# Peptides against a protein of PDB entry 5B16, part 13

Target 1, 136 residues: chain A of PDB entry 5B16
Amino acid sequence: TPSRINHNERLEFLGDAVVEFLTSVHLYYLFPSLEEGGLATYRTAIVQNQHLAMLAKKLELDRFMLYAHGPDLCRESDLRHAMANCFEALIGAVYLEGSLEEAKQLFGRLLFNDPDLREVWLNYPLHPLQLQEPNT
Target 2, 136 residues: chain A of PDB entry 5B16 as posed
Amino acid sequence: TPSRINHNERLEFLGDAVVEFLTSVHLYYLFPSLEEGGLATYRTAIVQNQHLAMLAKKLELDRFMLYAHGPDLCRESDLRHAMANCFQALIGAVYLEGSLEEAKQLFGRLLFNDPDLREVWLNYPLHPLQLQEPNT

## One batch from the design tools (peptide; made by RFdiffusion4, then SolubleMPNN)

Design b1_p10_4_s2 (from b1_p10_4 with E3K K10R)
Fold by OpenDDE base, seed 1:
Structure b1_p10_4_s2 (fold): chain B 136 residues (1-136), chain A 10 residues (1-10)
Amino acid sequence: as target 1 above (136 residues)
Amino acid sequence: LLKELEELLR
């Protein structure tokens, strides 16, 4: 049986791809007139560690990280990276145990504080071909 | 553009 750490790293691996995919698909469909450079810029802004760490903070993962790994997180950059990784692992877990739709809902709720923007993001039509869920 | 992606996710 893999250790909790190994399992978390695997979830992070999966979650990274899910976050990237969801972001890309939403941007592609929401902004049909935006050129590739603009799409890439927005994607980078969404998926960069600093932003994902902010999303993780909304879930109060910072308190968890400081409790469990405080001595190793003396620098803000270290905490940011750890928080981003933890967030990716969480999204990976939601996708794995739930669905891509559930991951989309969680991610979208955190992305926007404005309810109107959130609704537009979450309800905009996505690609009809969805990724197959992994076997659980 | 979605409020410039909510002011580029401040």
Scores: peptide ipSAE 0.511, ipTM 0.933, DockQ to the pose 0.368
Fold by OpenDDE base, seed 2:
Structure b1_p10_4_s2 (fold): chain B 136 residues (1-136), chain A 10 residues (1-10)
Amino acid sequence: as target 1 above (136 residues)
Amino acid sequence: LLKELEELLR
């Protein structure tokens, strides 16, 4: 049985891919005339540690991290990186235990504070096969 | 860039 730390790192690995995939898919469909460079630029902005840390803060993961690992996170950059990793692990867990759709919903709800923007992001038509749950 | 993205979605 892998250690708890190993488990979190594995979830982070999975979550990183899920976050990048969901971001890529939504950008691709939402902006059909945007060139690859533009798509990549927006993807980078969405998935960079600074942004994911802000999303993590909306889930109060900062309180969790400081409570559990405060002494190791005295630098703001260290906390940001750890929060981003924790967020990825959470998305990975949601995908693993739930579905890609559930991961999509959670991620999309956190991306935008404006409910109108959430609606556009989350409910823009995607290929039906991409919305199917993986056989986990 | 995120603000630009939001504007594009509106």
Scores: peptide ipSAE 0.565, ipTM 0.946, DockQ to the pose 0.906
Fold by OpenDDE base, seed 3:
Structure b1_p10_4_s2 (fold): chain B 136 residues (1-136), chain A 10 residues (1-10)
Amino acid sequence: as target 1 above (136 residues)
Amino acid sequence: LLKELEELLR
């Protein structure tokens, strides 16, 4: 069976949106009194390349990246950027082949090492319509 | 900043 997974850049494109969306939705509901600027600040912190690269490292994607693209990753910043992109592509793939719920679960599990924080993040009540996948 | 977020979640 041939893989249905698209090129990494396309998956990254999708994953970027998914990560952004999930982050936004969760922050919005978790902090109903937080102003837009605060929401945006935390969102930026969560989705910035440096942080996503850290999440990618938890999945040992750095080892993969160095194996596959080592010669092209001469700088730490290059590796960080590539790791972030790879993480986005992974989330995109999970969404594409699985569901938004699965992407949410994976993302949330990686966001926090503390199980209590994971529980709060993942199980906080959200609007049902926002959790539905788009019709295709 | 992320630590601050974690504190807010507690």
Scores: peptide ipSAE 0.570, ipTM 0.947, DockQ to the pose 0.896
Fold by OpenDDE base, seed 5:
Order: structure tokens, then C-alpha cells, then sequence
Structure b1_p10_4_s2 (fold): chain B 136 residues (1-136), chain A 10 residues (1-10)
């Protein structure tokens, strides 16, 4: 089966939605006593470019980006934005060629270095329909 | 905020 990877910007578009969805679902179930404002605040902290760039750095995407786009990424803010976009594209690709579960696992592994926190985040019960993979 | 989130998860 040939690769399903498409244009990077399209993958980013898809990955943005996946990251947003996974974050929202986990926060919603993990913290039933938090008001919408609290949920939204933590979601923003998780999915904002600054944080996603840090997750991308764990995969050493920064070195890749500098080799590929060095002259265009001389500013720290530009590199951060590009790193966040690249991370979203990666998650999009994992979802597209793998599954939502695989995207969830990758994202969760990167979110927390502490194995105890990772365990809680990844294994908290979620509604089965929310984990349903669309048919090909 | 992220550190606060981690404490909530503990």
C-alpha cells in the first residue's frame, strides 16, 4: 500500500484538529469539576505553539528544520511557529496512516516525562465512540 | 499552567 502522506500544510490542518480533539477529550474526562474556562485555559496551554514546539524538540525536529530552512528560521519566534506546524503535520500523518489511538499514544508520551502522569493521561477511561476510527 | 496541570493529575 502506497503512503498516504500528502502536502505538509494539509497534514498540519488535520493534525491541528487531532491535537485539539485529544486534548479536549482528556481534559473533559480527567477534570469533571473544572468549569469551561479552566478547561479552555489548560487546553490553550497544551496546544499553543510554544508548547507544541517544545514537544517537537523532544523529537529533535529543530535540527531538521534548521538544516532545511535555516535562513528563514533565524528568529526564535519563526522557528517556534515552524516547529509547532511540523509537529501538527506529524500527528496528522500518524492519524492518517495509522489510527487515532496511535496519535493519542505518541502525543501522550511526549506530553509527560513523568511515567506516572503519562499513565494517568493515557489510560483514563474514554468513551468508546470517541475512539472510533473512521472507515477507509 | 502546565505544572499546575501536572499537580492536578497526581
Amino acid sequence: as target 1 above (136 residues)
Amino acid sequence: LLKELEELLR
Scores: peptide ipSAE 0.574, ipTM 0.947, DockQ to the pose 0.857

Design b1_p10_4_s3 (from b1_p10_4 with L1I E3D)
Fold by OpenDDE base, seed 5:
Structure b1_p10_4_s3 (fold): chain B 136 residues (1-136), chain A 10 residues (1-10)
Amino acid sequence: as target 1 above (136 residues)
Amino acid sequence: ILDELEELLK
């Protein structure tokens, strides 16, 4: 039986893929004329640890991290990395226990404070099959 | 870069 730490790492593994996938799909459809290099640049900006840590802070995960792992987080870079990983684990858990759609909604809500931009991101037409839950 | 993305979405 995996430890709690192993479970969190597994969720992070899953969440990392979900975040990258959702980001890639939305960028691809939102900007049909943008070259691969441009798509990759925006994807990197969205999924990099610094940004994911910022999204994690919106969920007050920093309070949780300091409470549970404070002694291990004496450096800002360590906290940022841990928060990014925790955010990925959370998205992984939402996908696992809920759906890709629920993960998409949560992620999109956090990406933009402007509700108009949020709605454009969340509701831009996507391929229907890409929104289906995978068979297991 | 994220600011640029927001501008592109407008």
Scores: peptide ipSAE 0.594, ipTM 0.950, DockQ to the pose 0.897
Fold by OpenDDE base, seed 2:
Structure b1_p10_4_s3 (fold): chain B 136 residues (1-136), chain A 10 residues (1-10)
Amino acid sequence: as target 1 above (136 residues)
Amino acid sequence: ILDELEELLK
């Protein structure tokens, strides 16, 4: 049985892919005339550690990290990286134990504070097959 | 860039 640390790293690995996939799919459908370079630029902005750390902060993961690992996270960059990783692990866990749709909903709810923007992001028509999940 | 994204969604 893998250690808890290994489990968290594996969830992070999975979550990284889920976050990038969901971001890519939504950008692709929302902006059909945007060139690849533009799509990639927006994706990078959404999934970079700086932004994911901000999303993590909305879930108060910073409080959790400082409580559990404070001495190791005295630098802002270290905390940001750790929070981004923790956020990815959370998304990975939601996907693994729930569904891609649930991961999509959680991620989308955090991306935008404006409910109108959130609605556009979350409910823009996507191909149904893209949300089909493997049996777990 | 994220601000630009929000503007595009409006």
Scores: peptide ipSAE 0.592, ipTM 0.950, DockQ to the pose 0.900
Fold by OpenDDE base, seed 4:
Structure b1_p10_4_s3 (fold): chain B 136 residues (1-136), chain A 10 residues (1-10)
Amino acid sequence: as target 1 above (136 residues)
Amino acid sequence: ILDELEELLK
């Protein structure tokens, strides 16, 4: 059995892919006329560690990180990086133990504080092949 | 950039 650190790193690996995938899919369908450069720019902004750390703060992961790992997080930049990684691991765990839909809902709920924008992001019709939940 | 994205979603 892998160590907890190894497990978290694996979850982070998975979560990174899930966040990237969900972001890509939603941007792709929401903006059918936007060129690749624009899509890539917005994706980068969404999945950037600085932004993910902000999302993590909404879940109060900053309190969790300081409680669990305070001695290693003396600098704000270190905390930000750690929170981003933890957020990815969390999304990975949600996908692993739940579903892509649950990961989508959690991620989308955090992305926007405006309920109207949230609804547009979360409820935009996807391709028919994406309507079925994958087996976990 | 994120603000711009929000404007696009409106």
Scores: peptide ipSAE 0.609, ipTM 0.952, DockQ to the pose 0.858
Fold by OpenDDE base, seed 1:
Structure b1_p10_4_s3 (fold): chain B 136 residues (1-136), chain A 10 residues (1-10)
Amino acid sequence: as target 1 above (136 residues)
Amino acid sequence: ILDELEELLK
């Protein structure tokens, strides 16, 4: 059995890919006329550590991190990095134990506070063949 | 950039 730390890092590895994938897919279909450069720019903005840390804060993971790792998180940048990693691990865990759909729903709910924007992001039509693929 | 994204979604 791997250590908790190693397991968390593995979840982070998986979650990083899931966040990247979900972001890419949604941007691709939501904006069919947007050039690759624009797609890449928005993806970077969504998945960068600063933004993921903000999403993690919505889940109050900052309080958890400070409690568990306070001495190691003296700098704001250190906390941001740790928060982003924790968020990725969470998404990875949701995907692993649940489904891609569940990861999609969680990620989308956190991306937008505006319910109208959230609805557009989460429910925009994808390719029919993608809807039939395995959820995990 | 995220603000721009939100505008695109409206």
Scores: peptide ipSAE 0.606, ipTM 0.952, DockQ to the pose 0.902

Design b1_p10_4_s4 (from b1_p10_4, 3 letters changed)
Fold by OpenDDE base, seed 5:
Structure b1_p10_4_s4 (fold): chain B 136 residues (1-136), chain A 10 residues (1-10)
Amino acid sequence: as target 1 above (136 residues)
Amino acid sequence: LLEELKKLLS
């Protein structure tokens, strides 16, 4: 049986892929005429640790992290990295125990504070197989 | 909204 730490790392591994995938798919459909370089640039901006840490802060994960791991998070960069990893693990857990759709909804809700913008992001046409995912 | 999104991402 893996340790709790190992389990979190596994969830992070899964969540990293989910965040990367969702971001890639949405950008691909939102910007049909954008070249690969531009898509990659936007993806990097969205999934980089600094941004994911900001999303994690919206969930008040920083309070949890400081409570559970405060002594190891003295540096801002350490906290940011840990927050990003924790966010990925959370998304991984949502995907694992829920669905890709639920992970998509949570991620999208956090990406934009403006509800109109988030609706554009979340409701943009996706591949038919992704639309069928909730039925699996 | 799309243009605003583009500006946000750019």
Scores: peptide ipSAE 0.277, ipTM 0.879, DockQ to the pose 0.212
Fold by OpenDDE base, seed 3:
Structure b1_p10_4_s4 (fold): chain B 136 residues (1-136), chain A 10 residues (1-10)
Amino acid sequence: as target 1 above (136 residues)
Amino acid sequence: LLEELKKLLS
């Protein structure tokens, strides 16, 4: 059986794709008149390590990372990268054990503190097939 | 940029 580290890396791999996908889908439908370059720019901003690390901090993963891996995280950039990876692994786990819908809900909840913005992000009309296939 | 996104969603 693979080590725990290997499992986490695999979950991170999956989570990276899920975060990218959810971000892309929501941006695509939220901004129907925005050109590809604009969509890509917003996506990059959302999924970049710095931002994902901020989301991870909302889950207190910073304290966890410092406690568990402090010696390896002497630089802020190292911590940020590790937190982003951990966040991706978490999303991957939610998708794997639950559903895309559950991953969507968690991600959206963390993306926006403002409930109005959160509702817009989460409930904006998507393609019917996407709405009908929320499960893994 | 994220702030700009929030403005667009408002």
Scores: peptide ipSAE 0.399, ipTM 0.915, DockQ to the pose 0.873
Fold by OpenDDE base, seed 2:
Structure b1_p10_4_s4 (fold): chain B 136 residues (1-136), chain A 10 residues (1-10)
Amino acid sequence: as target 1 above (136 residues)
Amino acid sequence: LLEELKKLLS
């Protein structure tokens, strides 16, 4: 059985891919005439640590991180990086224990405070990934 | 860019 740290890092690894994938798919459909460079630029803006940390703050992960690891997170950049990683791990866990659709919904709800913008983002179709999960 | 994205979605 992997350690808690290893488990979190594995979830982060998975979540990073899920966030990247969801972002890519939605941008691809939202902007059918946008060239690859433009799509990549928007994706970077959405998935960069600074932005993911802001999304994490909406879930009060900053309070969690400071409570659990405060002495190690004295610098803003360190906290931002840790929060982004924690957010990715959360998305990874939602995907793993739930579904890509559930991860999509959570991510979309956090991306936009405006419900109208949120609905536009979420209404674009995603390519379903039906993965055979290992039995536990 | 995020604000630009929001404007495009509006």
Scores: peptide ipSAE 0.400, ipTM 0.918, DockQ to the pose 0.835
Fold by OpenDDE base, seed 4:
Structure b1_p10_4_s4 (fold): chain B 136 residues (1-136), chain A 10 residues (1-10)
Amino acid sequence: as target 1 above (136 residues)
Amino acid sequence: LLEELKKLLS
């Protein structure tokens, strides 16, 4: 039986893939004429620790992290990294216990404060094979 | 860069 830390690391591993996948799919569909380099650049900007940490703040995970791990987070960079990891673990858990659609909705809601931009992002459907998965 | 993305989505 894995430790709680190991379990969180596993969820983070899964969440990292989910975040990257959702980002990739939406960018791919939204910008059909954008070359690979451009797609990759935007993806990096979206999934980098600094940005994910900002998304985590919207869920007040910073308060949670300081409560649970305050002594270990004496540097801003340490907090940012931990916040990003925690966010990934959360997305991983949502995907695992819920569905890819639920993960997409949560991620999209956090990505954009502007409701119009959010709607544009979320209205691009994921691949039918993912939508038809019986378990997720 | 994220601001550029938002502009592209607009």
Scores: peptide ipSAE 0.394, ipTM 0.917, DockQ to the pose 0.847

Design b1_p10_5_s1
Fold by OpenDDE base, seed 4:
Structure b1_p10_5_s1 (fold): chain B 136 residues (1-136), chain A 10 residues (1-10)
Amino acid sequence: as target 1 above (136 residues)
Amino acid sequence: LLEELERLLR
């Protein structure tokens, strides 16, 4: 089948929503007694550009960005923002061409280097409707 | 905050 991947900015738009959603869902299930303010605070910490750029570095997107767009990324802050955007686009593409589960797995793998933490993050009971109606 | 999150997950 031909690729359904769209323009990078559109993928970024989608990926931003996927990252936000996955983060929200996992925090919600993992911390049932945590108040909204706490959930929101941790979500912000996870999805902020500074953190996403660190995740992007694990995929060597820094090398990719400097190779492809180096002249436009002379400042550290510019590189950070570009890497975060590219990371979102990647997650968007994984969701679009694969599934929400695949996006979840990739994101979780990058979030934690510790396998024990990964397992906790990734393996919580899904709502019955999620099992019945999986998103792809 | 991320370190605190990791602590909470343990």
Scores: peptide ipSAE 0.539, ipTM 0.943, DockQ to the pose 0.895
Fold by OpenDDE base, seed 3:
Structure b1_p10_5_s1 (fold): chain B 136 residues (1-136), chain A 10 residues (1-10)
Amino acid sequence: as target 1 above (136 residues)
Amino acid sequence: LLEELERLLR
């Protein structure tokens, strides 16, 4: 039986879209008076490699990457880029094997250490039809 | 920017 888990690059492709989508949706609803330029700025800040690498570090992916790919990651910028990609692949896998809701929960838990901020981000009212998860 | 985002969420 072939593995259900695709190559990391394919999962990264999917995860990139999921992270972008979740970020966009939450920002849109949380800040109804914020103009498009502001929404885009915050989205960029959330999904940029430097930030995703920090989220990856919370999952100890840095230790994993250094163990598995140390010789190829001698520069901090190289490690950061690789960790960001690995994080996207992980989110892609969670979406693929689980659901959009599970991806949302994982992403939200990592975004905020403060439980109050986490609660606001994860449980802010969204459009009812979005709760049906038709794409999973 | 992320710190500002957190401030806005409070």
Scores: peptide ipSAE 0.514, ipTM 0.939, DockQ to the pose 0.893
Fold by OpenDDE base, seed 5:
Order: C-alpha cells, then structure tokens, then sequence
Structure b1_p10_5_s1 (fold): chain B 136 residues (1-136), chain A 10 residues (1-10)
C-alpha cells in the first residue's frame, strides 16, 4: 500500500497535467490570433508555483500547511512550492473522484474574482465533442 | 501578465 506522501505525489502528477490542459485549451480558444509564444507566456503565468500558491491561499491551504509542516516551511519559497503542489494534488483528486468538468469549474472559480471574467473563461467547453469554432 | 490577461478577456 502506497504511503500518504506517495499518494499525494501521484495526485500532484495528475493535477499538474489537468491544470496545464485546462489552461492551454482556454487560452487557445480565447485568443485565436495570439502566437504560440504569447500563449506559452500566459500559460506559464497561470500555472507557475507563485500563482498556484495564490490560488491555494483562497482555499486557506496556507494555514493548514503551516499547522502541519511549520518547521519545514519557514521560507517563503518552500511554503509557496508546497502550496502549489497541494493545489495540484487537490485538482488531481477532483478530476479523479469527480470529473474534468468539476475540476474546470473549481479552477475557473479560483482564477478570477470577477464574475464576468469567470463567465468568459468558463464559457468555452473543454470536452472534444462539445468544441465549436470561436466567435471572431 | 495576469492583469493584462484579465484586460484582454473584457
């Protein structure tokens, strides 16, 4: 039986792929005239540890992490990395136990505080059978 | 970059 740590690392592995996929698909359809370099730049900004840690803060994972691992997370960079990993593991778990749609909804809700921006972001379907040409 | 992204989404 895998250890709890091993299980979390596996979920993080899965969640990393889900976050990157969701980000990539939405950017691709939202910005049809943006070159690959621009798409990659925005993707990096969204999925980098610093940003994912900010999303994790919205779920109060910082308090949880400091309580459980305080002595090992005294540096900001260490805490940021751990929070980002925990966020990825959470997304991985939501995808695994729920669905890609549920992961999409959770991720979108956290990405934007503005409801209008959430609607624009989430309005693009991610399922291949539901994909349509974007309005230009 | 994220703020610029939000601007572009509007």
Amino acid sequence: as target 1 above (136 residues)
Amino acid sequence: LLEELERLLR
Scores: peptide ipSAE 0.524, ipTM 0.939, DockQ to the pose 0.881
Fold by OpenDDE base, seed 2:
Structure b1_p10_5_s1 (fold): chain B 136 residues (1-136), chain A 10 residues (1-10)
Amino acid sequence: as target 1 above (136 residues)
Amino acid sequence: LLEELERLLR
């Protein structure tokens, strides 16, 4: 329905900001000597549609997309874009219904298959107040 | 770039 589509697009809008924020924060603290251009380059690599689509595949969102919207996703580029959007909407929903910490945990677990890399990414000391959501 | 990032995290 149009209302459902609008809801998903709103979640995508929120999720895009959350993914970019989490990526930026982690890169900023993990690489204190890296210049802005380098930080931006790694951020782009992490949040680009191709990469987010790969993260979405880890959640088997491709099966969902092909089942529900297959005829509209015959082109690989269309599927990639839709998968990235779906991933952003999911992160947005996790943030909205859960917390920034929960979104961080989900995103970090998907970013790396190697548990050691996950630990470095997720457990790097970040200021606790930065992970707290504003009071409603 | 992602591979480089992973290398830097190790």
Scores: peptide ipSAE 0.538, ipTM 0.942, DockQ to the pose 0.887

Design b1_p10_5_s2
Fold by OpenDDE base, seed 2:
Structure b1_p10_5_s2 (fold): chain B 136 residues (1-136), chain A 10 residues (1-10)
Amino acid sequence: as target 1 above (136 residues)
Amino acid sequence: LLEELEKLLR
């Protein structure tokens, strides 16, 4: 049985891919005339540690991190990186235990505070096969 | 860039 730390790192690995995939898919469909460079630029902005840390803060992961690992996170950059990793692990867990759709919903709800923007992001038509739950 | 993205979504 892998250690708890190892398990969390594995979830992070999975979550990183899920976050990048969901971001890529939504950008691709939402902006059909945007060139690859533009798509990549927006993707980078969405998935960069600074942004994911802000999303993590909406889930109060900062309180969790400081409570559990405060002495190791005295630098703001360290906390940001750890929060981003924790967020990825959470998305990975949601995908693993739930579905890609559930991960999509959670991620999309956190991306935008404006409910109108959430609606556009979450409910823009995607290929039906991409919305199917993986056989986990 | 995120603000620009939001503008594009509106």
Scores: peptide ipSAE 0.487, ipTM 0.935, DockQ to the pose 0.897
Fold by OpenDDE base, seed 4:
Structure b1_p10_5_s2 (fold): chain B 136 residues (1-136), chain A 10 residues (1-10)
Amino acid sequence: as target 1 above (136 residues)
Amino acid sequence: LLEELEKLLR
């Protein structure tokens, strides 16, 4: 049995891929005329540690991180990295235990505070091959 | 940049 750290790192690994995938798919379909460079730029902005840490803060993970790991997170930059990693692990766990749809819904709810933007992001018609959820 | 993304979505 792997240590909790190893398990968390594995979930982070999976979550990183899920966040990357969801971001890529939504950007691709929402902006059909945007060139690759633009798509990549927005993807980077969405998935970078600084932004994921902000999403994690919406879940109040900062309070939990300081409670559990305070002595190791003396610097703000360390906290941001830890929060981003924890957020990825959370998304990975949601995908693993639930579904891609559940991960998409959670991620989308956090991406936008504006409900109109959230609806556009989450409910944009998917390609027919994307309608069926993969088995986990 | 994220603000620009939001503008694009509107």
Scores: peptide ipSAE 0.513, ipTM 0.939, DockQ to the pose 0.847
Fold by OpenDDE base, seed 1:
Structure b1_p10_5_s2 (fold): chain B 136 residues (1-136), chain A 10 residues (1-10)
Amino acid sequence: as target 1 above (136 residues)
Amino acid sequence: LLEELEKLLR
């Protein structure tokens, strides 16, 4: 049986791809006139460790991290990376045990505190072919 | 950039 650490790293691996994918898809469809460079720039801003750490903080994962790994997280940069990784693992778990839709909903709820922005992000029409894709 | 993104979404 794999250790909890190994399992978390595997979830992080999956979650990283899910976050990247969801971000890419939403940006692509929301901004049809935005060039590749702009799409990539906004994607980077959304998925970078500093931002994901802020999203993780909304879930109070910092308290968990400090409890479990406090001595190893003395530097802010270390905490930021750990928080980002933990967030990715969480999204990975939601995708794995739930669906891409559930991961999308959670991610969107955290991305925007403003309900109006959240609604635009989450409810923008997707390509019809995407409705045929499996949830997981 | 995130602020700019929010502007684009409005």
Scores: peptide ipSAE 0.515, ipTM 0.939, DockQ to the pose 0.857
Fold by OpenDDE base, seed 5:
Structure b1_p10_5_s2 (fold): chain B 136 residues (1-136), chain A 10 residues (1-10)
Amino acid sequence: as target 1 above (136 residues)
Amino acid sequence: LLEELEKLLR
């Protein structure tokens, strides 16, 4: 049986792919006139550790991390990296135990505080392969 | 960049 740490790393691996995929699909459909470089730039901004850590902070994962790993996370950069990883693991778990749709909804809710922006982001057409995914 | 993205979404 894998350790708790190993399991979390596996979930992070899965969550990284889910976040990357959702971001890519939404940007692709939302901005048909953007070149690949523009799409990639916005994707990087969304999925980079700095931003994912901010999303994790909205879930108050920072307090959890400090209680669990305080001595190892005394540096801001270390905390940011750990927060981003924890966020990815969470998304991975939501996908694994729930569905891609549930992961999409959670991610979209956190991406934008403005409800109008959420609606635009979440209600754009999905890739056909996303519609084929069974519920877990 | 994220702020610019939000402007594009509006």
Scores: peptide ipSAE 0.486, ipTM 0.935, DockQ to the pose 0.854

